# Peptides against a protein of PDB entry 8HF1: the designs that were tried, part 18

Target 1, 320 residues: chain A of PDB entry 8HF1
Amino acid sequence: NVMLYATKPTEVMVSFPHQEQVLTVTRLISAEIEKFYVSLDLMNIGVQPIRRSKSLQCLRDPSKKSFVKQLFNDFLYQMKEYGIYAASIAIISLIVEFDIKRRQAETLSVKLMHRTALTLCEKIRHLLVQKLQDMTYDDDDDNVNTEEVIMNFSTPKVQRFLMSLKVSFADKDPKDICCLVFVERRYTCKCIYGLLLNYIQSTPELRNVLTPQFMVGRNNISPDFESVLERKWQKSAIQQFRDGNANLMICSSVLEEGIDVQACNHVFILDPVKTFNMYVQSKGRARTTEAKFVLFTADKEREKTIQQIYQYRKAHNDIA

## One batch from the design tools (peptide; aimed at target 1 S154 Q159 R160 S168)

Design b1_p12_7_s3 (made by RFdiffusion4, then SolubleMPNN; from b1_p12_7 with L6E D7E)
Fold by OpenDDE base, seed 4:
Structure b1_p12_7_s3 (fold): chain B 320 residues (1-320), chain A 12 residues (1-12)
Amino acid sequence: as target 1 above (320 residues)
Amino acid sequence: EEIPEEELPPLP
């Protein structure tokens, strides 16, 4: 029912330069993943037993290989869209996932596949951390979490986003802040959450101002694959945001499921608005009279973004 | 640094 609220937030667009970070490390990591895909295609993992979910639809569990490729493709996307600092956080999520799957492997061949993926993730982690350390005098992993390192190794989009947070929220009362950050992908929520924790901790003006949380959509494809821990964590994160113990929530498309989050005064759209529903639902959360709805666009895509937003505004006015 | 914030104009 978000469509019925004709909220008129101030719509702001922040442009950023379209610079591909041509880092040698990014090319090396991409080449190592492509070599791994060739090796993965040659692996014989045998016939996998179809997990009979009690739901009558034999949803083909995507081949265990397809899921491994999906995780690395999502990592490559995060590295490209958010930068190598965000990628250093994203790779930890892959390490955790592949270690769980390695331990849960029913066959030696599947165990070996997840072990090989894990070994590649550790190599990628070392390459990323080593590159972040090029700006530090000390080889200590803790020294890579400075505002300077985060900003330098983030994409122009993420740099503008972090600057917008700093300008919007520096030295404000945390009670006056109710912020949503929308991202396209589920795994991006965790990555941007980790980046924001480190950025807020490194930025004195934000340390006691912003308390971030994240929320990922329910995995509607298989509720059995949602760990009991992940479901408990999501419920806790939503409750903390409702109680005002968290004032910034990172979301991927989750508002479609009728999760009532409070009226927000800030809504940031970090990724391109690809659908009318995403536009209406995200904008419909900016419900205060002084609410801001902030979009990020590459300079090259600025005109196309403006035209798309005008089309969505027109379509929204024709329905309202 | 100034963030290039542009308020999107109303629909014409």
Scores: peptide ipSAE 0.423, ipTM 0.894, DockQ to the pose 0.140
OpenDDE base, seeds 1, 2, 3, 5: peptide ipSAE 0.418, 0.418, 0.417, 0.422; ipTM 0.891, 0.890, 0.891, 0.891

Design b1_p12_7_s4 (made by RFdiffusion4, then SolubleMPNN; from b1_p12_7 with D7E)
Fold by OpenDDE base, seed 5:
Structure b1_p12_7_s4 (fold): chain B 320 residues (1-320), chain A 12 residues (1-12)
Amino acid sequence: as target 1 above (320 residues)
Amino acid sequence: EEIPELELPPLP
């Protein structure tokens, strides 16, 4: 019961300017996705036989069009919230997912739908990579993974997050670090993980200090959709973090109540704290004497965020 | 108790 440990971590705020990255490339990508949605709605995928299995699968769009739209909407969210660099990593996850779905497709129409989605994802990937390369004089894909490119093509939220990691952990002993990073969405975990791998590799002060992992909470809604590989990866990532072979873990808010992760000295909340339960569970992981609980907020939402945290502190103290 | 702000370098 995570509620019983009234650990008093030091709560710290990081503010970031609310800048809408008005890039022509992001508008172009959004317009291409919207055009794709129009074409997708016109696709006749046929009436898939409703397999009478009582599982929640029967409530999903039998055409699987809604799932395709969900993945692109999640990508658009990543691009908006984390920036173009994060989007270049996020799109690879869509490519992998749609290729799996294409191979698993029982009908030609479903295969064609996923093929069309893949073609769009490859186009988006090229547009993103080309934009990252505009800052690099060299056509080498490795040159887009520099600290400078990552920082310049990240949102102010991600920039402040990366700076917070650099200031907090530069040249420290990796054994003294146990860090959790909480994000709202499942897909963000893998996106921020890929971004952090590249950032840490490009930042000498962090290269041998931070070893990131990510944990995607079990989606109880679809145990059948988790590949055996994803389940093995999750178990391995948790074990590496438990063994101290990884010292930074990226988690979605779907930490199953009961994943006992170690007492951490740093907890970063990258996305807004939407619920009291999320506040208590995430804060309850900061258990060391000098533990820091770091909250990220847009400047425009700073006052509202502070008031919400004070309400959560009060409510937590009334239960503890 | 006020929530302190983390002192960070300026954004690029």
Scores: peptide ipSAE 0.391, ipTM 0.904, DockQ to the pose 0.897
OpenDDE base, seeds 1, 2, 3, 4: peptide ipSAE 0.371, 0.374, 0.310, 0.383; ipTM 0.899, 0.897, 0.850, 0.901

Design b1_p12_8 (made by RFdiffusion4)
Pose (drawn by RFdiffusion4):
Structure b1_p12_8 (pose): chain A 320 residues (1-320), chain P 12 residues (1-12)
Amino acid sequence: as target 1 above (320 residues)
Amino acid sequence: PPLEYEPYEFIP
């Protein structure tokens, strides 16, 4: 009876070769951000509330410097984890966030700090577009070139995930498919969402089948990439997915708990599984029959992750 | 270099 309304989806793996080498432009950007940090640390904005540790044992920077550093560090993480083009999208989210803070800002000193951060972010945007541009010698067709650069300017993890995404839904009806993708970090959702938008408008077979939509939790990141203060579109993403308008969901441990959704055909956990409860809930989200469940881990982490999953399965058996 | 497709792996 439970299997009538419940389903044990087939759980499969997608391993990918993990490499440690990085590109030179990554080193250049790291040096640029380090120079910016060193300069900003001494920004000496108007006196701010003292921020100490959780236990007050060690000091902390003012909340605004902490916020700027956090955003830059998130951008660097997105670059380190998902390739150059992931950073190319994520830098636009940083630009939008710094423009919003400029608008919200309430002092000349803080405003100046945010404007200079915007300037550096735009320089970084131009740097990313520059390396992305210095590969058009391969060919001139920007669509297949977009597909090719995405396959080439991405980590094996991103290449593998997008490869599995293409092969799983090559020419199926958009109506027939209902899939979710889970990622860990906040701005990673918007970054990878923009990457999927580019790839959907980069391939002929997937062009009219997949509809990517992303949502995140609180501290709601901006939904657009336009910097126009108001937008005309009003319909929400969760209501879209419930209404079938959107079929590809990019969320980060937000939809895993509580949020009712129709039974989904596929679940892709882009970032490695960490918590037993979250594993159980994410698997349960693939509530439809013949549901497919997908995981991505590094080759080096294969034994550890498999052993961890066995621990989970055995724990499920033990509890039962 | 780009990667090629590999079938899904089953966990026993």

Design b1_p12_8_s1 (made by RFdiffusion4, then SolubleMPNN; from b1_p12_8, 6 letters changed)
Fold by OpenDDE base, seed 1:
Structure b1_p12_8_s1 (fold): chain B 320 residues (1-320), chain A 12 residues (1-12)
Amino acid sequence: as target 1 above (320 residues)
Amino acid sequence: SPLSYQPLEYLP
């Protein structure tokens, strides 16, 4: 009985420098959001009628203020972890969401709350775009989507990720590529997807090589809240990736939920591996003979990351 | 300066 030892993927660690300097624009945006939170706390929105919609969420946040704060906190996280360029994409998702919430508002007070949030998002978008344009002579929004602007306004982690993609996939046959990119948070999938679309389009060596898609895990929120559109889109994205029409898939926790994705030759873990299950499941997708499993770590966290990976390897070998 | 791609460190 030759135990066909499944070829273990080559594990790779990419270190990135810690960015200590917070840009002035990032501080300004954070301060505007904090001022907005003070104003939001003073808003009397009243008790919303508990629509008996089976959503456990309506029971948890009757004022919907916590949800507004969550979206801005998620935005602040993206701006910090991925940079100003990623934040310029992330803010558009907030604009769309607050406009939907404004239209769906049952009360004038809630409508005003979402309108105020939307106005803040437009201000933030303007501040971000203006900062991206500081490197461009032309006021055209398309000029901010260059490889140079993307790289310069991305965090060191994202810079190293984009460089790793370029080095790994430049001028390759698209058919030979099956790449997964894991991120921690659902909203990050769409943000990194938008960033990758612009980066790939601006990078000649990747333009006809990488076709990205994204997938968000099932919300533990009732399957009733996944819009029929989101479910259709997810199914389409998975199918495109299976058919080879997409060769790079951005995922948040999706493999933990038992989504069967094909064997990949590259797996990138963009965010820190927080759980043993995430390690095993993500690594378990890198199954080809030359498969690479790529981790990103800050230089200051390098030793801690190495030790954590060794602990996970040991634990995996003790169970196998 | 182009961010020199530091070679991928292989985890032993």
Scores: peptide ipSAE 0.162, ipTM 0.728, DockQ to the pose 0.703
OpenDDE base, seeds 2, 3, 4, 5: peptide ipSAE 0.160, 0.142, 0.153, 0.154; ipTM 0.724, 0.712, 0.723, 0.718

Design b1_p12_8_s2 (made by RFdiffusion4, then SolubleMPNN; from b1_p12_8, 6 letters changed)
Fold by OpenDDE base, seed 2:
Structure b1_p12_8_s2 (fold): chain B 320 residues (1-320), chain A 12 residues (1-12)
Amino acid sequence: as target 1 above (320 residues)
Amino acid sequence: KPLSYQPLELLP
């Protein structure tokens, strides 16, 4: 019961400028995805026999088209919320997923659908990587994974997050760090993990200080959709974080679902706090005496965020 | 220009 311990972490709010990334490449990618949706709706893949898994109360979309659209919609969200650099990492997860689905396809029509989606992902990856390279002045350094490129192609939110990590953890002992990073969406965990690996590797002050891991939330829809590999990976990541082999864990809101993680000294909320439960549970992980609970807000939403946090604090004090 | 690090604002 996380609610029973009156943890009083230092609450911090980091404001960031609201900048819409009005990039031609993001508009082009969005238009290519919309064009693909029109083509996808015209594809006749046949009615797939609903394998009634006894555990799947949710009818699988017999077309699997909704799942394809969901992955691209989640990608578009990540590109908007985290930037082009994060999108270049996120697209790799789609490539892997569509390649797996293409190989597992029971019908030629479904195989073709996933192949078409994969071809679009490769086109998007090329457009993103090309845009990242266009700002590297050094023609010879194919390395788009520099601190400068990561910062320049990240949203103001992600820039402030990375700066907050650098200032909070530069040249610290890795053993003194136990950090959680909360994100709203499952796929954001992998995206921010890949971004952090590259950022830490490119930032000398964080090399050998931060060792990130991620935790993908359980698919609420079906444990049968969680690959045995994803479950094994989650268990390994949690164990590494418990053993201190990882000191930063990126997680979705699913820490609510009974993943017992140790008391942390830093909790970052990268996405807006949408619920009282999310506020209490995430704040309840910051349990050390000097624990920090860090929120990110757009400048335009600052007042609304402050008012919402005061309402949550009041509601928490009325229950405690 | 790198966004100048603004110090962490304490939530009032």
Scores: peptide ipSAE 0.080, ipTM 0.718, DockQ to the pose 0.727
OpenDDE base, seeds 1, 3, 4, 5: peptide ipSAE 0.045, 0.050, 0.044, 0.045; ipTM 0.667, 0.680, 0.669, 0.710

Design b1_p12_8_s3 (made by RFdiffusion4, then SolubleMPNN; from b1_p12_8, 6 letters changed)
Fold by OpenDDE base, seed 5:
Structure b1_p12_8_s3 (fold): chain B 320 residues (1-320), chain A 12 residues (1-12)
Amino acid sequence: as target 1 above (320 residues)
Amino acid sequence: APLSYTPLEVLP
């Protein structure tokens, strides 16, 4: 029970300026997704017969439209919260998912819906890549993965996160590092993982220091929907982190009761701490004597964040 | 603007 251990990590807050990315490309992409939602609502995909499996599948919109909208809403969130560089990675995950769904489509109408979504994702990818290339003189896709491009096309939050990693871990022994990065959303784990791979590869001081992995929390919906591949991959990623073959793990906030992750010396909370349980569970992983628990907050939300953390500390001390 | 490294503020 993580609640019983009074972990006293050093709590650190990193403030970042609230900058709305006033990029024409982000507005264009948002407008294209909104137009697509209007078109999607008009699509007659038919009432698919609800297969009476009493599984939580019955709560999925039988139209599958809600799932398509969820993926694009998650993409829009990632683009807003992490920047256009992160969005260029996030869109690839959508492309893969919509291509799988297109191939698995039981009806022509559902196949067409996923095809239209896929076509939009490819358009979005081209718009993002073209914008990343504006800083590169060469049309080579590899030139968009530089430290400079990553930093310039990331939000202030992500910039501060990457700088915090560089300062914390530059030229350190990889064995001395056990880092967790908590994010709110499942899809953000993959996005930030891809961003970190490229950033680490482009940052000599980190290239042989940080080995990232990600862990997607169990889908609360059903263990039956996790592909055997995803379960094998999760087990492998956890094992690599336990064995020290990975020293940075990106997790969604649902470290469900049962992921026994080792004691960490660094815990980064990249997204806002929304619940007391998230605070206690994430902080409870920073167990070494010199452990750091790092929070990120917008300057405008600084006071509110401090007050909320103080309330969580008080509530935690009243239970301990 | 130079990314002024906002000093890591230790929460008291």
Scores: peptide ipSAE 0.275, ipTM 0.753, DockQ to the pose 0.678
OpenDDE base, seeds 1, 2, 3, 4: peptide ipSAE 0.203, 0.262, 0.217, 0.256; ipTM 0.737, 0.747, 0.736, 0.752

Design b1_p12_8_s4 (made by RFdiffusion4, then SolubleMPNN; from b1_p12_8, 5 letters changed)
Fold by OpenDDE base, seed 1:
Structure b1_p12_8_s4 (fold): chain B 320 residues (1-320), chain A 12 residues (1-12)
Amino acid sequence: as target 1 above (320 residues)
Amino acid sequence: SPLTYTPYELLP
């Protein structure tokens, strides 16, 4: 029970400016997705036969249209919250997912739906990569993975996060680092992981210092629907982190699901703390007084964030 | 411009 341990980490808040300006490319992508939703609603994909897939997912979305919309809505959220660079990584995950679904399609109409979604993802990918290349002289895809491009096409939150990593870990011994990064959404783990790999590779002070991994919480739907691959990946990632072969772990809701990770000297909360349980459990991973528990907040939400943390501290002390 | 690192504010 993590609640019983009086953890006294150094609590830190990092403020970031609110980005009001939506880039033209972001507006264009959003408009293309909205047009696609109109087209998707007009698609007759027929009633999928409930019988063969024991998947609770088929009961929730017999048309599979809501799932397509969910993936694009999740992408739009990542583009908004993390920026264009993160979106360029996130879109690849959609491409992979829609290609799998296209291959697994039981009907020609569903196959066509996923093909249309895939075509839109490729268009979005091209628009994002082209925008990243506006800062590069060379058309080489590797040239978009520089520290400068990553920083310039990331949201202020992500910029402050990357700077916080650099300041915290530059030229340190990898063995002295145990870092957790908490994000709200499962798909964000992979997106931020890809961003961090590229950032670390482009940052000499971090290249041999940070070895990131990611883990997603268990699929709430059924342990049977976790692909054997996802379960193997999760076990491997946790083991690498335990063995010290990885020293930074990106997590979503993992602590709520009872995944025991070692005590860490740094805990970053990249997304807003929405629940008391998330606060206590994430803070409970930073056990020493030398450990840092780092929150990110928009400048406009700073006071509200402070008040919320005080309420959580009070509630924690009233239970202790 | 070097992104001015806003120093870690200790949550009081």
Scores: peptide ipSAE 0.228, ipTM 0.763, DockQ to the pose 0.698
OpenDDE base, seeds 2, 3, 4, 5: peptide ipSAE 0.197, 0.197, 0.186, 0.219; ipTM 0.750, 0.732, 0.750, 0.758

## One batch from the design tools (peptide; aimed at target 1 E11 R302 Y310)

Design b2_p13_1 (made by RFdiffusion4)
Pose (drawn by RFdiffusion4):
Structure b2_p13_1 (pose): chain A 320 residues (1-320), chain P 13 residues (1-13)
Amino acid sequence: as target 1 above (320 residues)
Amino acid sequence: DDDEPLVEEEFEE
């Protein structure tokens, strides 16, 4: 009876070769951000509330410097984890966030700090577009070139995920497919969403089948990439997925709990599984029959992750 | 199903 309304989806793996080498432009951007941090640390903005540790044992920077550093560090993480083009999208979200803070800002000193952060972010955007541009010697067709650069300017993890995404839904009806993708970090959802938008408008077979939509939790990141203060589109993303308008969901442990959704055909956990409860809930989200469940881990982490999953399964058996 | 080993998929590039 439970299997009538419940389903044990087939759980499969997608391993990918994990490498440690990085590109030189990554070193250059790291040096540029380090120079910016060193300069900003001494910004000496108008006196701010003292921010100490959770236990007050060690001091902390003012909340605004912490916020700027946090955003830059998130951008660097997106670049380290998902390739150059992922950073190319994520830097636009940083531009939008700094422009919003400039608008919200309430002092000349803080405003100046945010404007200079915006300037550096735009310089970084130009740097990313520059390396992305210095590969058009391969060919001139910007669509297939977008597909090729995405396959080449991404980590093996991103290449392998997008490969599985293409192969799983090559020419199926958009109506027939209902899939979710889970990622860990907040701005990673928007970054990877933009990367899927580019890829959907980069391939002929997937162009009219997949509809990517992303949503996150609180401290709601901006939904656009336009910096126009107001937008005309009003319909929400969850309501779209419930209404079938959107079929590809990019969320980060937000939809895993509570949020009712129609039974989904596929679930892709882009970032490695961490918590037993979240594993159980994410698997349960693939509530349809013949549901497919997909995981991505590094080759080096294969034994550890498999052993962890066996611990989980045995724990499920033990509890039962 | 919980007693079955994990299955891995391969892709051609």

Design b2_p13_1_s1 (made by RFdiffusion4, then SolubleMPNN; from b2_p13_1, 9 letters changed)
Fold by OpenDDE base, seed 3:
Structure b2_p13_1_s1 (fold): chain B 320 residues (1-320), chain A 13 residues (1-13)
Amino acid sequence: as target 1 above (320 residues)
Amino acid sequence: SLNEPIKEISLEV
C-alpha cells in the first residue's frame, strides 16, 4: 500500500518559457500527414477478420486504418511537445512498425496501405534530418547528435529537463543515483530514451554517470497484444534497474499499476500532472532521505500548476 | 507539511 508511508520528498518546480517555435518544417510535415489521412480514408482495405480473443470480451481489433492514424497522431504530439530532435527519433519507431506490418500483411490492399505509410515516414525522416543538418557545416549524419544540436532542436521543456539532469548528476557516483522519469504517453518513453542516450554520449559530465533504460507498462486492455519481445524487454529493463546496471528509468503512467520499482532519490515529471493518482503514485516513488520530486511548468501555467499541487497535497493528507 | 512552499527554480539556457 503506497499510501501508508508519507514520504516527504522535496518538491521542485522548474519553469520554462512558452515558446511555440512554429518551424516551416513542422507545418510541412503536418500538411503531408493531413493529405495522407484524406488518401487513407479513400483506400478500400476490405473487411478485416475479427480476431477472437480467448478472453470473453470480443476486443474488436482496432481498424488497421485507426492504428495507422494513431501512430501519426502520437508522432505529431511528440514533435510538438518535445521538438524536432525528438521527432527524428520517434519517426524511426514508426518506420520499424510499418515495415513489420507491411511484411505481416495478409492482403495486397493492407500491404499497399502500410507501404504508403512507410514512404511518408521516410519522407518525414529526410525532412527532419535535413533540418538538423542546417546547423552543421558538415553533411555527415553523425554530426547531428551533438549536445548543441539536441539542445537547439528541443522544446524549452526538454531543454530545462536536460539541464536539470546535468545540474543534478554531474560528477556524482552512478551507485548513488536512482532516478525515475515519468511521461504521459507510452510511445514517448522510447523517444525520450533515444534522446537521452545521444545526450549522455555527447555530454562528458554524464557519460559515465547515467545509464538510462525505458519501461513501457503492461497494456492492461490486452496482454495478448504485447509481443513476447516487448515483455522480455520490460523484464530485462526492470532487472537492470534493480541490479543497478541502469540508474535512470523512463516510465509512462502505467507504473501506477503496481510494477515494484525501488525507492528512488529523484523523480522527474516531464509532462503535466493531470490526475491525483498520477501525483500520488509518482511522488510515492521518491522514498529516500533527501529525495527530490521535480515538476516542469510553462510560465503561463505556473499559478494554475501551484494551485493544483496544493489541492493534491490537501487531498493526499485527507486520505493518509 | 501542507504549507511547505514549492521550491521554484529557473534555469537559464
Scores: peptide ipSAE 0.403, ipTM 0.884, DockQ to the pose 0.776
OpenDDE base, seeds 1, 2, 4, 5: peptide ipSAE 0.212, 0.398, 0.244, 0.395; ipTM 0.805, 0.880, 0.817, 0.882

Design b2_p13_1_s2 (made by RFdiffusion4, then SolubleMPNN; from b2_p13_1, 8 letters changed)
Fold by OpenDDE base, seed 2:
Parts: structure tokens; sequence; C-alpha cells
Structure b2_p13_1_s2 (fold): chain B 320 residues (1-320), chain A 13 residues (1-13)
């Protein structure tokens, strides 16, 4: 079994305080989204033309409202899990998506629905950016993309992740780095990618060291709606990572989807490991000598996380 | 081994 000869990575667990930093802005944003859901449920968008896409999933929401709610729910998750700074990047992705959907709208009612969603996204963006600016002392440098702003407006988990990157990779040779970052949700890949670009650019010790890319899983929902751009991006990102032109790859469950990534010296699991398959596959990418497999856990979930890791280790050894 | 300790890192912010 080829698995027996792999140098087992060092498993590292980084704890972070579970502080629900209830910012007024996050409550306001959540309340605005909830109000929007009420309004969205009242919207009559009429009968949607059932395009006979072979995808069974296009049949599930004849109203296209569930997709809108999904994007805002994903945004709320990102704001909660990664913080206000990450949310300011995530909201831009919603703006782009809803603008595409608005342009693709086959009916005026659907166009209006996406326009209303866009208006909400712009309001949310303004609230987020304003809150990020509250810490910029100098009126002249509206640059909310400083290391300090990123750290202060990130969750404890993201702070520990960024610190772990800084400690792990400061002033290293880019060629000696092959890093994977696993996240649960596809939209988180782009959000964390944007955050990392700004963090790396603002951090001198990383600026010429880390070159991030991201890869999202294939949208099993509708391969027909994967933009030619998304497919081109994925191919380019994978190739850059294989060629060493990118040395950090952010992935959402990509290994479960059969995407082959190279062996890495660092694997970060930014989100909780929910499946044995994810554990085995992600850990199985940390195959270099002295490879590290880094997990993040809230202090309150530490014991549960440890027990889960031991269960996964046992299960992995029983099949190996 | 199965019982190899998980390395715990506390990073102070």
Amino acid sequence: as target 1 above (320 residues)
Amino acid sequence: SLNDPIVELELEV
C-alpha cells in the first residue's frame, strides 16, 4: 500500500478564543437581510421558464429565490466565521453574482428581484467599509487594506490563521513553500483569497514569499452555468500551482471532487473537519518530509476536536 | 503512532 510509506505529517492544532464579538454593524446587516427575506417572500416573480437543463437542481427552485437566500446565507456565514474584513470582500462577490443574474434575467420581475438584492448588497458594503474606515486615523489614506485593519476586523480564527502563515512563511524562499488551505464553502475560497492578497501585500515578510491562488469545486448544481471564465480560472490556478508560480492554494473540498493537487509541505484546515474523507484526503496531501497538517479549533470545542482527530486517526489506520 | 500527541500552538494576538 503506497499509503504506508508516506511520512505522516505533524498534526498541529491552533486554538482560538470563542468570542462572539457582537458588533452593532453585524446585527444591523443581519437585520437588513432578514427584512429582505420577508420582502423577497412577498415578491411575485411569476412562472419561470423551465429550461430543460439536464440538471435536476434547476427544478428545485422555480422561483430562483432560494439561490438569492443561499448567497446571503453564505455571506452571513462568512461574516460570522471570518469577520467584517472578510465580509467586505465577500459582499463584492455577491454584487458580481447578482449583477450577472440581473443581466441574465428573462423577466422584469426577476430583474427587479436581483436589483433589490444588489441594492441591499451595496448598503451592506457601505456599512462594512464605513466600519473598516472608523479605525483609519488619517482621513487622507482611505486604505482599509492594512495589516492592522485586516487583523482587527478578522475573527480570532482568521487572526490565528494569518499569524500561523506569518510564523510559518516569513522571509522563506517561495520555492520551498507548497501550501494548501482548505475551507468548507466554495464562496469562502474567493473571500479568503482576497483577504490573503491584501494581507500578503500589507505584510512585508510575506509580500514576495506567498503567491496565493484559489480553486472552487465544480458546481455540480449546473455545469451549464459555470462561466467560461470560472473554468478558465480553475485551469489556470491549478496550472500555476503545479508550475510553482503559485505556492498557496485555497480549496473547497476539491480533493473529494477528484481534483489532483500536488503533495504539499503545509496543509491548513481553516474550517472544522466534518468528514473522515476530508480528513484523509487533506491530510494525505501533506506528504513531504516535515509536512504540517494544521487545524483550527475554538477553545470550547478543543476536546471534541481532539477526540474527533483520534477517531479519524484510528479509522484511517484500520483501513490503511 | 495512533497516540502521537497533537501539537498544540497557542498564538497570542
Scores: peptide ipSAE 0.466, ipTM 0.907, DockQ to the pose 0.798
OpenDDE base, seeds 1, 3, 4, 5: peptide ipSAE 0.457, 0.462, 0.443, 0.463; ipTM 0.906, 0.906, 0.902, 0.908

Design b2_p13_1_s3 (made by RFdiffusion4, then SolubleMPNN; from b2_p13_1, 8 letters changed)
Fold by OpenDDE base, seed 2:
Structure b2_p13_1_s3 (fold): chain B 320 residues (1-320), chain A 13 residues (1-13)
Amino acid sequence: as target 1 above (320 residues)
Amino acid sequence: DLDEPIEEISLSL
């Protein structure tokens, strides 16, 4: 029971300026997605052939359009919360997902729907990459993965997170590092993982220090839709982190799923702590004597965050 | 400046 261990990590809050990155490219992308939603609502994907029980029949067609909209809504969230560099990584995950769904499509209409979504993703990718290239003055896609480009096209939250990693881990022994990074959403794990791979590779002080992995939460809503590949990846990522072959794990909801992760010396909460359980469980992973627990907050939400953490501490002490 | 010090606020009582 994680609640019973009186872990007293050093608790730190990192503040970041609330800057709305109002880029013309983000407005254009949002408008293209909204235009696509109008088109998607007009698409007749027909009644899908019933392979299983009559109760699943009426839910199939709405569920497929709903899934497409969910992926684009999650992309829009990632672009807003993490910036356009993170969005350039996130869009690749959508391309992969829609290509899988296109290949698995049992009907021409569903195949065409996923093809249209793919075409939009490629357009979005081009718009994002073009905007990243505007800073490098170079047409080489490899040149957009510099520390400077990553930092400039990340939100203040992500900038402070990356700076906090650099300050915390520069030139340290990789064996002395056990770091968790908690994010709210499943898709954010992959996005922040891809961003961190590029950042670490472009940052000499971290290149041989940090080896990231990611773990996505199990989709409890549809365990039958969890690919065999995703389950294999989760097992491999956890094992690499246990074996010390990875020393930074990005995770969402992992503790709620009962996934046993080792005691860590650093825990970063990249997204707002929304629940008491999330606070206690994530803090309960910072178990070493010198463990650090780091929260990120916008300056405008600082006071509210402090009060919320105080309430969670009080509630935790009343249960302990 | 990428070299601006991170404002860390101790929440430790």
Scores: peptide ipSAE 0.295, ipTM 0.833, DockQ to the pose 0.123
OpenDDE base, seeds 1, 3, 4, 5: peptide ipSAE 0.288, 0.289, 0.285, 0.292; ipTM 0.829, 0.830, 0.828, 0.831

